# Peptides against a protein of PDB entry 3HUF: the designs that were tried, part 11

Target 1, 320 residues: chain A of PDB entry 3HUF
Amino acid sequence: MWIIEAEGDILKGKSRILFPGTYIVGRNVSDDSSHIQVISKSISKRHARFTILTPSEKDYFTGGPCEFEVKDLDTKFGTKVNEKVVGQNGDSYKEKDLKIQLGKCPFTINAYWRSMCIQFDNPEMLSQWASNLNLLGIPTGLRDSDATTHFVMNRQAGSSITVGTMYAFLKKTVIIDDSYLQYLSTVKESVIEDASLMPDALECFKNIIKNNDQFPSSPEDCINSLEGFSCAMLNTSSESHHLLELLGLRISTFMSLGDIDKELISKTDFVVLNNAVYDSEKISFPEGIFCLTIEQLWKIIIERNSRELISKEIERLKYA

## One batch from the design tools (peptide; aimed at target 1 R27 S42 F77 K104)

Design b1_p10_7_s4 (made by RFdiffusion4, then SolubleMPNN; from b1_p10_7, 5 letters changed)
Fold by OpenDDE base, seed 4:
Structure b1_p10_7_s4 (fold): chain B 320 residues (1-320), chain A 10 residues (1-10)
Amino acid sequence: as target 1 above (320 residues)
Amino acid sequence: TKDDELADEE
């Protein structure tokens, strides 16, 4: 999201979030959803127009800012952004930091981009929330992205966390839920006065982790916890592969259970399967190899003695 | 300052 603050008291010592939309900036406007009052004698009554565009799909993958347009409203002294005079027709900016000088005002408005990209695990929730979040200047998507800052966990009571949730946790993404999204929807007007009124996603995350025994205390408890072990996985998802990599596993991939030969077994400690394959093929598992689901693996990983637990399961099947 | 007066005329 875009946040503005200013040097001196020209913004009354307040910071505010600029959501996608158009803002008239000047001395003789009242702060609201479409106006930014700047208190300086050296600026025009209506000095500039700021226009923040909604996030693009590209912004979700890059973590780039919503496009920021600045237009001078035909003022005598003009407007500058990053020491450059704004063109007569206005200019658009994709920089994460903008120093906006209104006329001869000795103080600048500092606009900075706070990266917030929300990944959804569930397409139905994405469909429900994407429009509202985009209107907050928050890029949203389903696919994994290096720019992802937050991950929406679907609250299904009694369900195991998904691979996406596991991976989001291990990559240190802030996991949030629908309650946080609901709260975000209510603060739009209040953050006009104070950007600090934006709800803390980290508090939501802490509450999720505290109240759900399916999470370890920290990602660091799981990262590289299985270093030195090797697995084979059915090539099902990139997220599953990345999850296993974060566990420190050496990974071999196969396309079918029939590809699991004696050579692969000799080099592999266990086989990771998706639930569908595990349930359907349970009777046809290769002898002498430990097969488990990602969810079963996760249940082992969250334990303090994960290495001992996995070793016992491997040994149990080598001598069976 | 003279510059402040100039902005009040806009």
Scores: peptide ipSAE 0.033, ipTM 0.711, DockQ to the pose 0.426
OpenDDE base, seeds 1, 2, 3, 5: peptide ipSAE 0.028, 0.031, 0.032, 0.032; ipTM 0.721, 0.704, 0.717, 0.706

Design b1_p10_8 (made by RFdiffusion4)
Pose (drawn by RFdiffusion4):
Structure b1_p10_8 (pose): chain A 301 residues (1-255, 262-274, 288-320), chain P 10 residues (1-10)
Amino acid sequence: MWIIEAEGDILKGKSRILFPGTYIVGRNVSDDSSHIQVISKSISKRHARFTILTPSEKDYFTGGPCEFEVKDLDTKFGTKVNEKVVGQNGDSYKEKDLKIQLGKCPFTINAYWRSMCIQFDNPEMLSQWASNLNLLGIPTGLRDSDATTHFVMNRQAGSSITVGTMYAFLKKTVIIDDSYLQYLSTVKESVIEDASLMPDALECFKNIIKNNDQFPSSPEDCINSLEGFSCAMLNTSSESHHLLELLGLRISTFMKELISKTDFVVLNGIFCLTIEQLWKIIIERNSRELISKEIERLKYA
Amino acid sequence: FIDEDASDED
């Protein structure tokens, strides 16, 4: 999401999260859901218009920011963005850091993008919540993305967690649920500062894994728990390969050396396992000679 | 000050 702050006291020492939509920025305007007051001699009463476009699907995958546009409102002293004078018809910016000078004001309004892209585990969940989050400047999606910062697991209806959840836990993504989304549905009209929504997501994640037999204590104990082992799978997607890599496994992808060298076959007279079955062992027992002894029992037998 | 016209900086 987009955030602005400034040096000096021109924003009253406060920062602000800007959602998609339009803002009028000036010396004689009051701070509300659509205006930003910036007090300095050389800043016109109504000085600039900031327009933030809603996110595209591509931004969920690239981590790119919502398009940020600035128009100078025919002012006495002009507007610059990253030292470039804003012409008539305005300019649009896709960079993540913007230094915005209004008039001759010695202090710049500093806009920066904080990464936040939310992956859903369920298409009906994505369809229900996507428009809400997009209006906040938060890209969403279902497929795997390297720009994902949060993952919404389904209601853990007393049942096993999905591979998408296991994978998000291992790559150190913050796992959140419906209750955090309900909190996000509260905030569009609000004037709130930088990092206002992020800590609640971490609190939600820490609470989710507490007293939960689908999760261990941390991603750290899960990572490299199967080192020394090897495995094989059919047309492994790069995500499943990365998931198995994170467990410390050696992997051989196939389309006498696929059988005796390889300890087990991971799926979607050889010995086979699902990742769902592998997760049950990855949690269960204690040590390296115990949590990887149940998997060593399933191989010999 | 807020209601005044824009002027040069000090």

Design b1_p10_8_s1 (made by RFdiffusion4, then SolubleMPNN; from b1_p10_8, 7 letters changed)
Fold by OpenDDE base, seed 4:
Structure b1_p10_8_s1 (fold): chain B 320 residues (1-320), chain A 10 residues (1-10)
Amino acid sequence: as target 1 above (320 residues)
Amino acid sequence: SLDDEPEEED
């Protein structure tokens, strides 16, 4: 999201979130959803127009800012952004940091992009929330992205967390739920006065982790926890592959259980399957190898003795 | 007052 702050108390010493929309900036305007009051005798009554665009699909993958347009409102001394005079027709900016000088005001408005990019695990939830979040200047999507800062998990009571949720956790993405999204939807007016009134996603995350025994205390408890082990991955998602990599596993990828020969079994500690393959192929598993689902693996890795537990299961099947 | 013209625009 765009946040503005200013020197010399010209923004009344407050930070403000700028959501997508158009703002008239000047001395003689009242702070609201479309106006930014700037208190200086060197600033015109109506000095500039800021227009923040909604996020693009590209912004979801890059973590780039919503486009920020600045137009001078035919003021005597103009407007500058990053020491450059704004053109007569206005200019558009994609920089994450903007120093906006209104006329000869000795104090600048500092606009900075705080990256917030929300990945959804569920397409239904994305469809429900995407429009509202985009109107907050928050890029949203389903696909994994290095730009993702937050991950929305579904609160289905009694369901195992998804691979996407597991991976998001290990990536140190802030996991949030629908309650956080609901709260975000209510703050749009209050954050006009103070950007600090934005709900803390980390508090939400801490509460999720505290109240759900399917999470370890930290990602660090699981990252590289299986270093030195090797697995074969069959018919799993790309997210599953990345998850297994974050566990420190050496991974071999195969298309079918028939690709697992005696040589591979000798070099592989276990086989990771998706639920559908595990359930369908349970009778046809290669002898002498431990096969498990990613969810079964997750239940092991969240335990403090994960390495011992896995070793025990491997040994049980090698000598059976 | 906030209604005064900017000191520099005069």
Scores: peptide ipSAE 0.033, ipTM 0.686, DockQ to the pose 0.524
OpenDDE base, seeds 1, 2, 3, 5: peptide ipSAE 0.033, 0.031, 0.033, 0.032; ipTM 0.689, 0.679, 0.688, 0.679

Design b1_p10_8_s2 (made by RFdiffusion4, then SolubleMPNN; from b1_p10_8, 8 letters changed)
Fold by OpenDDE base, seed 3:
Structure b1_p10_8_s2 (fold): chain B 320 residues (1-320), chain A 10 residues (1-10)
Amino acid sequence: as target 1 above (320 residues)
Amino acid sequence: ALDDEPEEEE
């Protein structure tokens, strides 16, 4: 989201969130959803127009800002952004930091991009919320992204957490739920004058973790916890691969159980399978190797003695 | 328009 602040109390000492939309900026406007009052005698009554676009698909993957357009409203002294005069037709900016000078005002409006990018685990929830979140200047998607700051967990009481949720936790993404999204839908009015009134997603996250025994106390309890072990996995999911990498595993990939030869078995401690393959092919598992699902692996990983538990299962099947 | 000009040069 874009946040503006200013020097010299020209924004009344307040920070403001700018959502996608159009704002008239000047001395003689009243603060509302489409106007930004700036208190300086050196600026025009109606000085500039700010237009913030909705996030692009590219912004979801890059964590880039919503496009910020500045237009001077034919003022006597013009408008500058990052010491450059705004062109007659307006200019668009993709920089994360903008210093906006209105006329000869000695104080600048500082616009900065606070990265917030929400991944959804469920396509139905994405379909429900994406439009509203995009209107807040929040990029949304289903695919993993290095720009992801938040992950929406589907609240299914009594179900196992998904691989996406496991991975989101280990990569230190803030896990949120529908209750946080509901709160975000109401913030447009409350945060206009004070950007600090944005809801703390960390409180939502803490509540999720506290109420769900499927999470360890911290990602650090699981990261590299299986360092020195080797696994083979079916090449089905990038998130599954990245999850196993974060556990510190050496990973070999295969396309079918028939590709698991004696050479692969000799260098592999266990095989990780998806639920469909695990359930359908239990009778055809390679001899002398431990096969498990990611969900079964996760149940071991969240235990304090995870290395001992895995070692015991590996030994049990080598001598079976 | 003249009515939108700054009052003072700071």
Scores: peptide ipSAE 0.100, ipTM 0.780, DockQ to the pose 0.359
OpenDDE base, seeds 1, 2, 4, 5: peptide ipSAE 0.091, 0.091, 0.098, 0.090; ipTM 0.778, 0.775, 0.768, 0.779

Design b1_p10_8_s3 (made by RFdiffusion4, then SolubleMPNN; from b1_p10_8, 6 letters changed)
Fold by OpenDDE base, seed 4:
Structure b1_p10_8_s3 (fold): chain B 320 residues (1-320), chain A 10 residues (1-10)
Amino acid sequence: as target 1 above (320 residues)
Amino acid sequence: SLDDEAEEED
């Protein structure tokens, strides 16, 4: 999201979130959803127009800012952004930091992009929330992105967390739920005066972790917890692979259970399968190898003695 | 008024 702050109390000492939309900026406007009052004698009554575009699909993957357009409203001394005079037709900016000077005002408006990209685990939840979140200047998507800052967990009572949720946790993404999204929808007016009124996603995350026994206390408890072990997995998803890498596993990939030869077995401590393959092929598992699902592995990983537990399971099947 | 002392007259 775009946040503006200013020197010399020209924004009344407050930070403000700018959502996608158009803002008239000047001395003689009242702060609302489309106006930004700036208090300085050197600023025109109506000085500039800021236009923030909705996030692009590309912004979800890059963590780039919503496009920020600045137009001078035919003022005597013009407007500058990053020490450059704004052109007569306005200019557009994709920089994460904008130093906006209105006329001869000795104080600048500092606009900065706070990266917030929300990944959804569930397409139905994305469909429900994407429009509203985009109107907040928040890029949204389903696919994994290095720019992802938040991950929406779907609360299904009594269900295991998904691989996506596990991976989001391990990569230190802030996991949020629908309650946080609901709260975000209510703040649009309140944050006009004070950007600090944005709900703390980290508090939401802490509450999720505290109230759900499927999470360890921290990602650090799981990261590299299986260092030194080797697994083989079906080439099913990139997220599953990345998750296993974050556990510190050496990973081999195979296309079918029939590809699990004696050589692979000799180098592999266990085989990770998806639920569908595990359930369908349970009777045909190769002898002498421990096969488990990611969800079963996760249940071991969240335990304090995960290394001992996994070793016991490996040994149990070598001598069976 | 704040208007009377403005460096930028509209």
Scores: peptide ipSAE 0.036, ipTM 0.689, DockQ to the pose 0.333
OpenDDE base, seeds 1, 2, 3, 5: peptide ipSAE 0.032, 0.031, 0.031, 0.033; ipTM 0.687, 0.700, 0.693, 0.692

Design b1_p10_8_s4 (made by RFdiffusion4, then SolubleMPNN; from b1_p10_8, 6 letters changed)
Fold by OpenDDE base, seed 3:
Structure b1_p10_8_s4 (fold): chain B 320 residues (1-320), chain A 10 residues (1-10)
Amino acid sequence: as target 1 above (320 residues)
Amino acid sequence: MLDDEAEEED
């Protein structure tokens, strides 16, 4: 989201969130959803127009800002952004930091991009929320992204957490739920004059973790916890691969159980399978190797003695 | 529109 603040109390000492939309900026406007009052004699009554676009698909993957357009409203002294005069037709900016000078005002409006990018685990939830979140200037998607700051967990009471949720936790993404999304949908009016009124997603996250025994106390309890072990996995999910990498595993990939030869078995401590393959192929598991699902692995990983538990299962099957 | 211009700081 874009946040503006200013020097010299020209924004009344307040930080403001700018959602996608158009704003008239000037001395003689009243603060509302489409106007930004700036208090200086050196600023025109109606000085500039700010237009913030909705996030692009590219912004979801890069964590880039919503496009910020500035137009001068034919003022005597013009408008500058990052020491450059705004062109007659307006200019668009993709920089994360904008210093906006209105006329001869000695104080600048500082616009900065606060990265917030929400990944959804469920396509139905994405379909429900994406439009509203995009209107807040929040990029949304289903695919993993290095720009992801938040992850929406589907609250199914009594279900196992998904691989996406496990991975989101280990990569230190803030896990959120529907309650946080509902709150975000209402913030447009409350945060106009005070950006500090944005809800703390960390409180939502803490509540999720506290109420769900499927999470360890911290990602650090699991990261590299299986360092020195080797696994083979079916090449089906990038998130599954990245999850196993974060556990510190050496990973070999295969396309079918038939590709697991004696050489691979000799170098591999266990095989990780998806649920569909695990359930269908239980009778066809390679002899002398421990096969498990990611969900079964996760149940071991969240235990304090995870290394001992895995070692015991590996030994049990080598001598079976 | 003369009314929308900034006052020059003296």
Scores: peptide ipSAE 0.035, ipTM 0.692, DockQ to the pose 0.384
OpenDDE base, seeds 1, 2, 4, 5: peptide ipSAE 0.034, 0.034, 0.032, 0.032; ipTM 0.686, 0.685, 0.679, 0.659

## One batch from the design tools (peptide; aimed at target 1 R27 K41 I43 F77)

Design b1_p11_1 (made by RFdiffusion4)
Pose (drawn by RFdiffusion4):
Structure b1_p11_1 (pose): chain A 301 residues (1-255, 262-274, 288-320), chain P 11 residues (1-11)
Amino acid sequence: MWIIEAEGDILKGKSRILFPGTYIVGRNVSDDSSHIQVISKSISKRHARFTILTPSEKDYFTGGPCEFEVKDLDTKFGTKVNEKVVGQNGDSYKEKDLKIQLGKCPFTINAYWRSMCIQFDNPEMLSQWASNLNLLGIPTGLRDSDATTHFVMNRQAGSSITVGTMYAFLKKTVIIDDSYLQYLSTVKESVIEDASLMPDALECFKNIIKNNDQFPSSPEDCINSLEGFSCAMLNTSSESHHLLELLGLRISTFMKELISKTDFVVLNGIFCLTIEQLWKIIIERNSRELISKEIERLKYA
Amino acid sequence: DELDEEYENLN
């Protein structure tokens, strides 16, 4: 999401999260959901218009920011963005850092993008929540993405967690649920500062894994728990390969060396396992000679 | 008001 702050006291020492929509910025305007007051001699009463476009699907995958547009409102002293004078018809910016000078004000309004892209585990959940989050400037999606910062697991209805959840836990993504989304549905009209929504997501994550037999204590204990082992799978997606890599496994992708060298076959007279079955062992026992002894029992037998 | 006067007189 987009955030602005400034040096000097021109924003009253406060930062602000800007959502998609339009803002009028000026000396004689009051701070509300659509205006930003910036006090300095050379700043016109109504000085600039900031327009932030809603996110595209591509931004969920690239981590790119919502498009940020600035128009100078025919002012006495002009507007610059990253030292470029804003012409008539305005300019649009897709960079993640913007230094915005209003008039001759010696202090710049500094806009920066904080990464936040939310992956859902369920299509009905994505369809229900996507428009809400997009209006906050938060890209969403279902498929795997390297720009994902948060993952919404389904209601753990007393049942096993999905592979998408296991994978998000291992790659150190913050796992959240419906309760955090309900919190996000509170905030569009609000004037809140930088990092206002992020800590609650971490609190939600820390609470989810507590007293939960689908999770161990940390991603750290899960990572490289099966080092020394090897495995094989059919047309492994790069995500499942990365998931198995994170377990410390050696992987052989296939379309007498696929059988005796390879300890087990991971699926979607050879010995086979699902990732769902592999997760049960990855948690269960204690040590390296115990949590990887139950998997060594399933191989010999 | 003093800020507006300073704004009008500013070069």

Design b1_p11_1_s1 (made by RFdiffusion4, then SolubleMPNN; from b1_p11_1, 5 letters changed)
Fold by OpenDDE base, seed 5:
Structure b1_p11_1_s1 (fold): chain B 320 residues (1-320), chain A 11 residues (1-11)
Amino acid sequence: as target 1 above (320 residues)
Amino acid sequence: EELDKEAEELE
């Protein structure tokens, strides 16, 4: 989301969040959802129009800002952004830092992009929340992205965390839930006066981790915890592959269970399968190899003695 | 005062 602040008390010493929408900026406007009062004698009563667009799909993958349009309202001294005069028809900006000069005002409005990009674990939650979050200037999506800052955990009561949640955790993405999204939806009016009223997602994350025994204390407890082990997996899930990489595993991929030959078994400590394959094919597992699901692996990984536990399971099946 | 006038005259 965009945050504005200014020197010289021209914004009354307050930071303000700008959500997607249109703002009239000037000396003689009243602060509301569509107006930004700027206190300076050198600023026109109605000086500029700011238009912030909703996030694009590209913004979700790049972590780029919502497009920021600036139009001068035919003022004598114009408007500048990053020392460049705004064109007569207005200009659009995608920079994460904008220095906006209104006329001859000696103080600039500094607009900066606070990166917030929310990945959803499931399409239903995305469908529920995307519109509201986009109206906050928050890019949303389902696919993994290096730009993601937050991950919405699907809370199914009594279910194991998903692979997506596991991966998000190991990537050090801030895991949030519907309670945080609800809170975000309420702040829109309150943050007009004070951008500091934005809720801390890290507190939500801490509470999720504290209250759920399926999470280790930190990602660092799991990252590279299986260094030196080798696994094989079906070439079906990129997220699963990346998760296993973050555990420090050497990964071999295969296309079918029939590809699990003696050579693969000789090079592999265990095989990771998805739940569907595990449940359907458990009777057909090759002898002498440990097969498990990612969820079963996760249950081992969260234990303090994960390496010992895995070693014992490998030994048990190798000599069975 | 002059800056105030210049900002007022352009409405």
Scores: peptide ipSAE 0.036, ipTM 0.731, DockQ to the pose 0.248
OpenDDE base, seeds 1, 2, 3, 4: peptide ipSAE 0.032, 0.034, 0.035, 0.029; ipTM 0.738, 0.723, 0.726, 0.724

Design b1_p11_1_s2 (made by RFdiffusion4, then SolubleMPNN; from b1_p11_1, 3 letters changed)
Fold by OpenDDE base, seed 2:
Structure b1_p11_1_s2 (fold): chain B 320 residues (1-320), chain A 11 residues (1-11)
Amino acid sequence: as target 1 above (320 residues)
Amino acid sequence: DELDEEAEKLK
């Protein structure tokens, strides 16, 4: 989201969120959803127009700002952005920091981008929330992104957290739920969008982790916890592969259970399968190898003695 | 002396 602040009390000492939309900026406007009052004798009654665009799909992957357009409203002394005069037709900016000078005002409006990018695990929830979040200037998507700051966990997802949620947790992404999205939606109904009114996502995350026994106390408890072990997995999910890498596992991939030969078994401590393959092909598992699901592995990983637990299961099957 | 931009448009 864009936040504006200013020196010399020209914004009354307040930080304001600018959502996607159009704003008239000047001395003789009243603060509302489409107007920004700036208090200085050196500023025109109607000085500039700010237009913030909705986030693009590219912004979801890059964490870039919503496009910020500035137009001077035919003022005597013009408008400058980052010491450059705004052109007659207006100019568009993708920089994360903008210093906006209105006329000869000795104080600048400082606009800065607060990065927020929300990944969804569930496509139905994305379809429900994306439009509202985009209107807040928040990019949204389903795919993994290095720009992701928040991850939406579905509370109604069954008795186990998803692989996407597990991976988001280990990536140190702030996990949020539908309750946090509801709170974000209410912030836009305010006439003056004060930056202090934004809900604390980190508090929401702490509450989710504290109240759910399927999470460890921290990502650091699980990252590299299985260093030195080797696994094989079916080449079906990139997220599953990345999750296993964050556990510190050496990973081999195979295309079918029939590809699990004596050589692979000799180099592998256990095989990780999805639930569908595990349930359908359990009778056809190779002898002498431990096969488990990601969910079964996760239940071991969240325990303080995860290495000892896995070692015992491997030994149990070698001597059976 | 903050130059009133409007006072200068009326000149």
Scores: peptide ipSAE 0.034, ipTM 0.703, DockQ to the pose 0.217
OpenDDE base, seeds 1, 3, 4, 5: peptide ipSAE 0.026, 0.031, 0.026, 0.025; ipTM 0.690, 0.711, 0.663, 0.671; seed 1 fails the geometry check

Design b1_p11_1_s3 (made by RFdiffusion4, then SolubleMPNN; from b1_p11_1, 4 letters changed)
Fold by OpenDDE base, seed 5:
Structure b1_p11_1_s3 (fold): chain B 320 residues (1-320), chain A 11 residues (1-11)
Amino acid sequence: as target 1 above (320 residues)
Amino acid sequence: DELDELMEKLE
């Protein structure tokens, strides 16, 4: 989201969030959803127009800001952004930091991008929330992105956490739920006066982790916890692969269970399978190899003695 | 109780 602050109390000492939309900026406007009052004698009654676009698909992958358009409203001294005069027809900016000078005002409006990019675990929740979040200037998507700051966990009562949720946790993404999204949807008017009224996603995350026994205490408890072990997996899921990498595993990939030969067995401690393959092919697993699902592996890695548990099972199967 | 014998041998 865009946040504006200003020097010299020209914004009344308050920080304001700018959501996607159009704002008239000037001395003789009243603060509302479409106006920004700036208190300076050097600023025109109606000085500039700010237009913030909704996030693009590219913004979801880059974590870039919503496009920020500035137009001078034919003022005597113009408008500058980052020391450059705004063109007669207006200019658009994608920089994360904008110093906006209105006329000869000695104080600048500082606009900065607070990165928030929300990944959804399922398309249904994305479909439900994307429009509202985009109207807050929050990029949303389903696919993994290095720009992802938040991850929406699907709350199905009594279900195990998904691989996406596991991976989001280990990569230190802030896991949030529908309650946080609901709260975000209500803040639009309140944050006009004070940007500090934004909900703390970290508090929501802490509550989720505290109330769900499927999570370890911290990502650090699981990251590289299986260092020194080797696994094999079906070459089907990139998220699963990345999850296993974060556990510190050496990973071999195979295309089918038929590729699990003596060579593969000799270099792997266990085989990780998806639920469908595990359930359908359990009877056909090679003898003496430890096969498990990612969900089963997750249950092991959240235990303090995860390495001992895995080692014990490997030994059991090797000598059986 | 070691994860219920590794989730009852992953049943």
Scores: peptide ipSAE 0.460, ipTM 0.945, DockQ to the pose 0.004
OpenDDE base, seeds 1, 2, 3, 4: peptide ipSAE 0.459, 0.433, 0.433, 0.441; ipTM 0.945, 0.940, 0.939, 0.942; seed 1 fails the geometry check

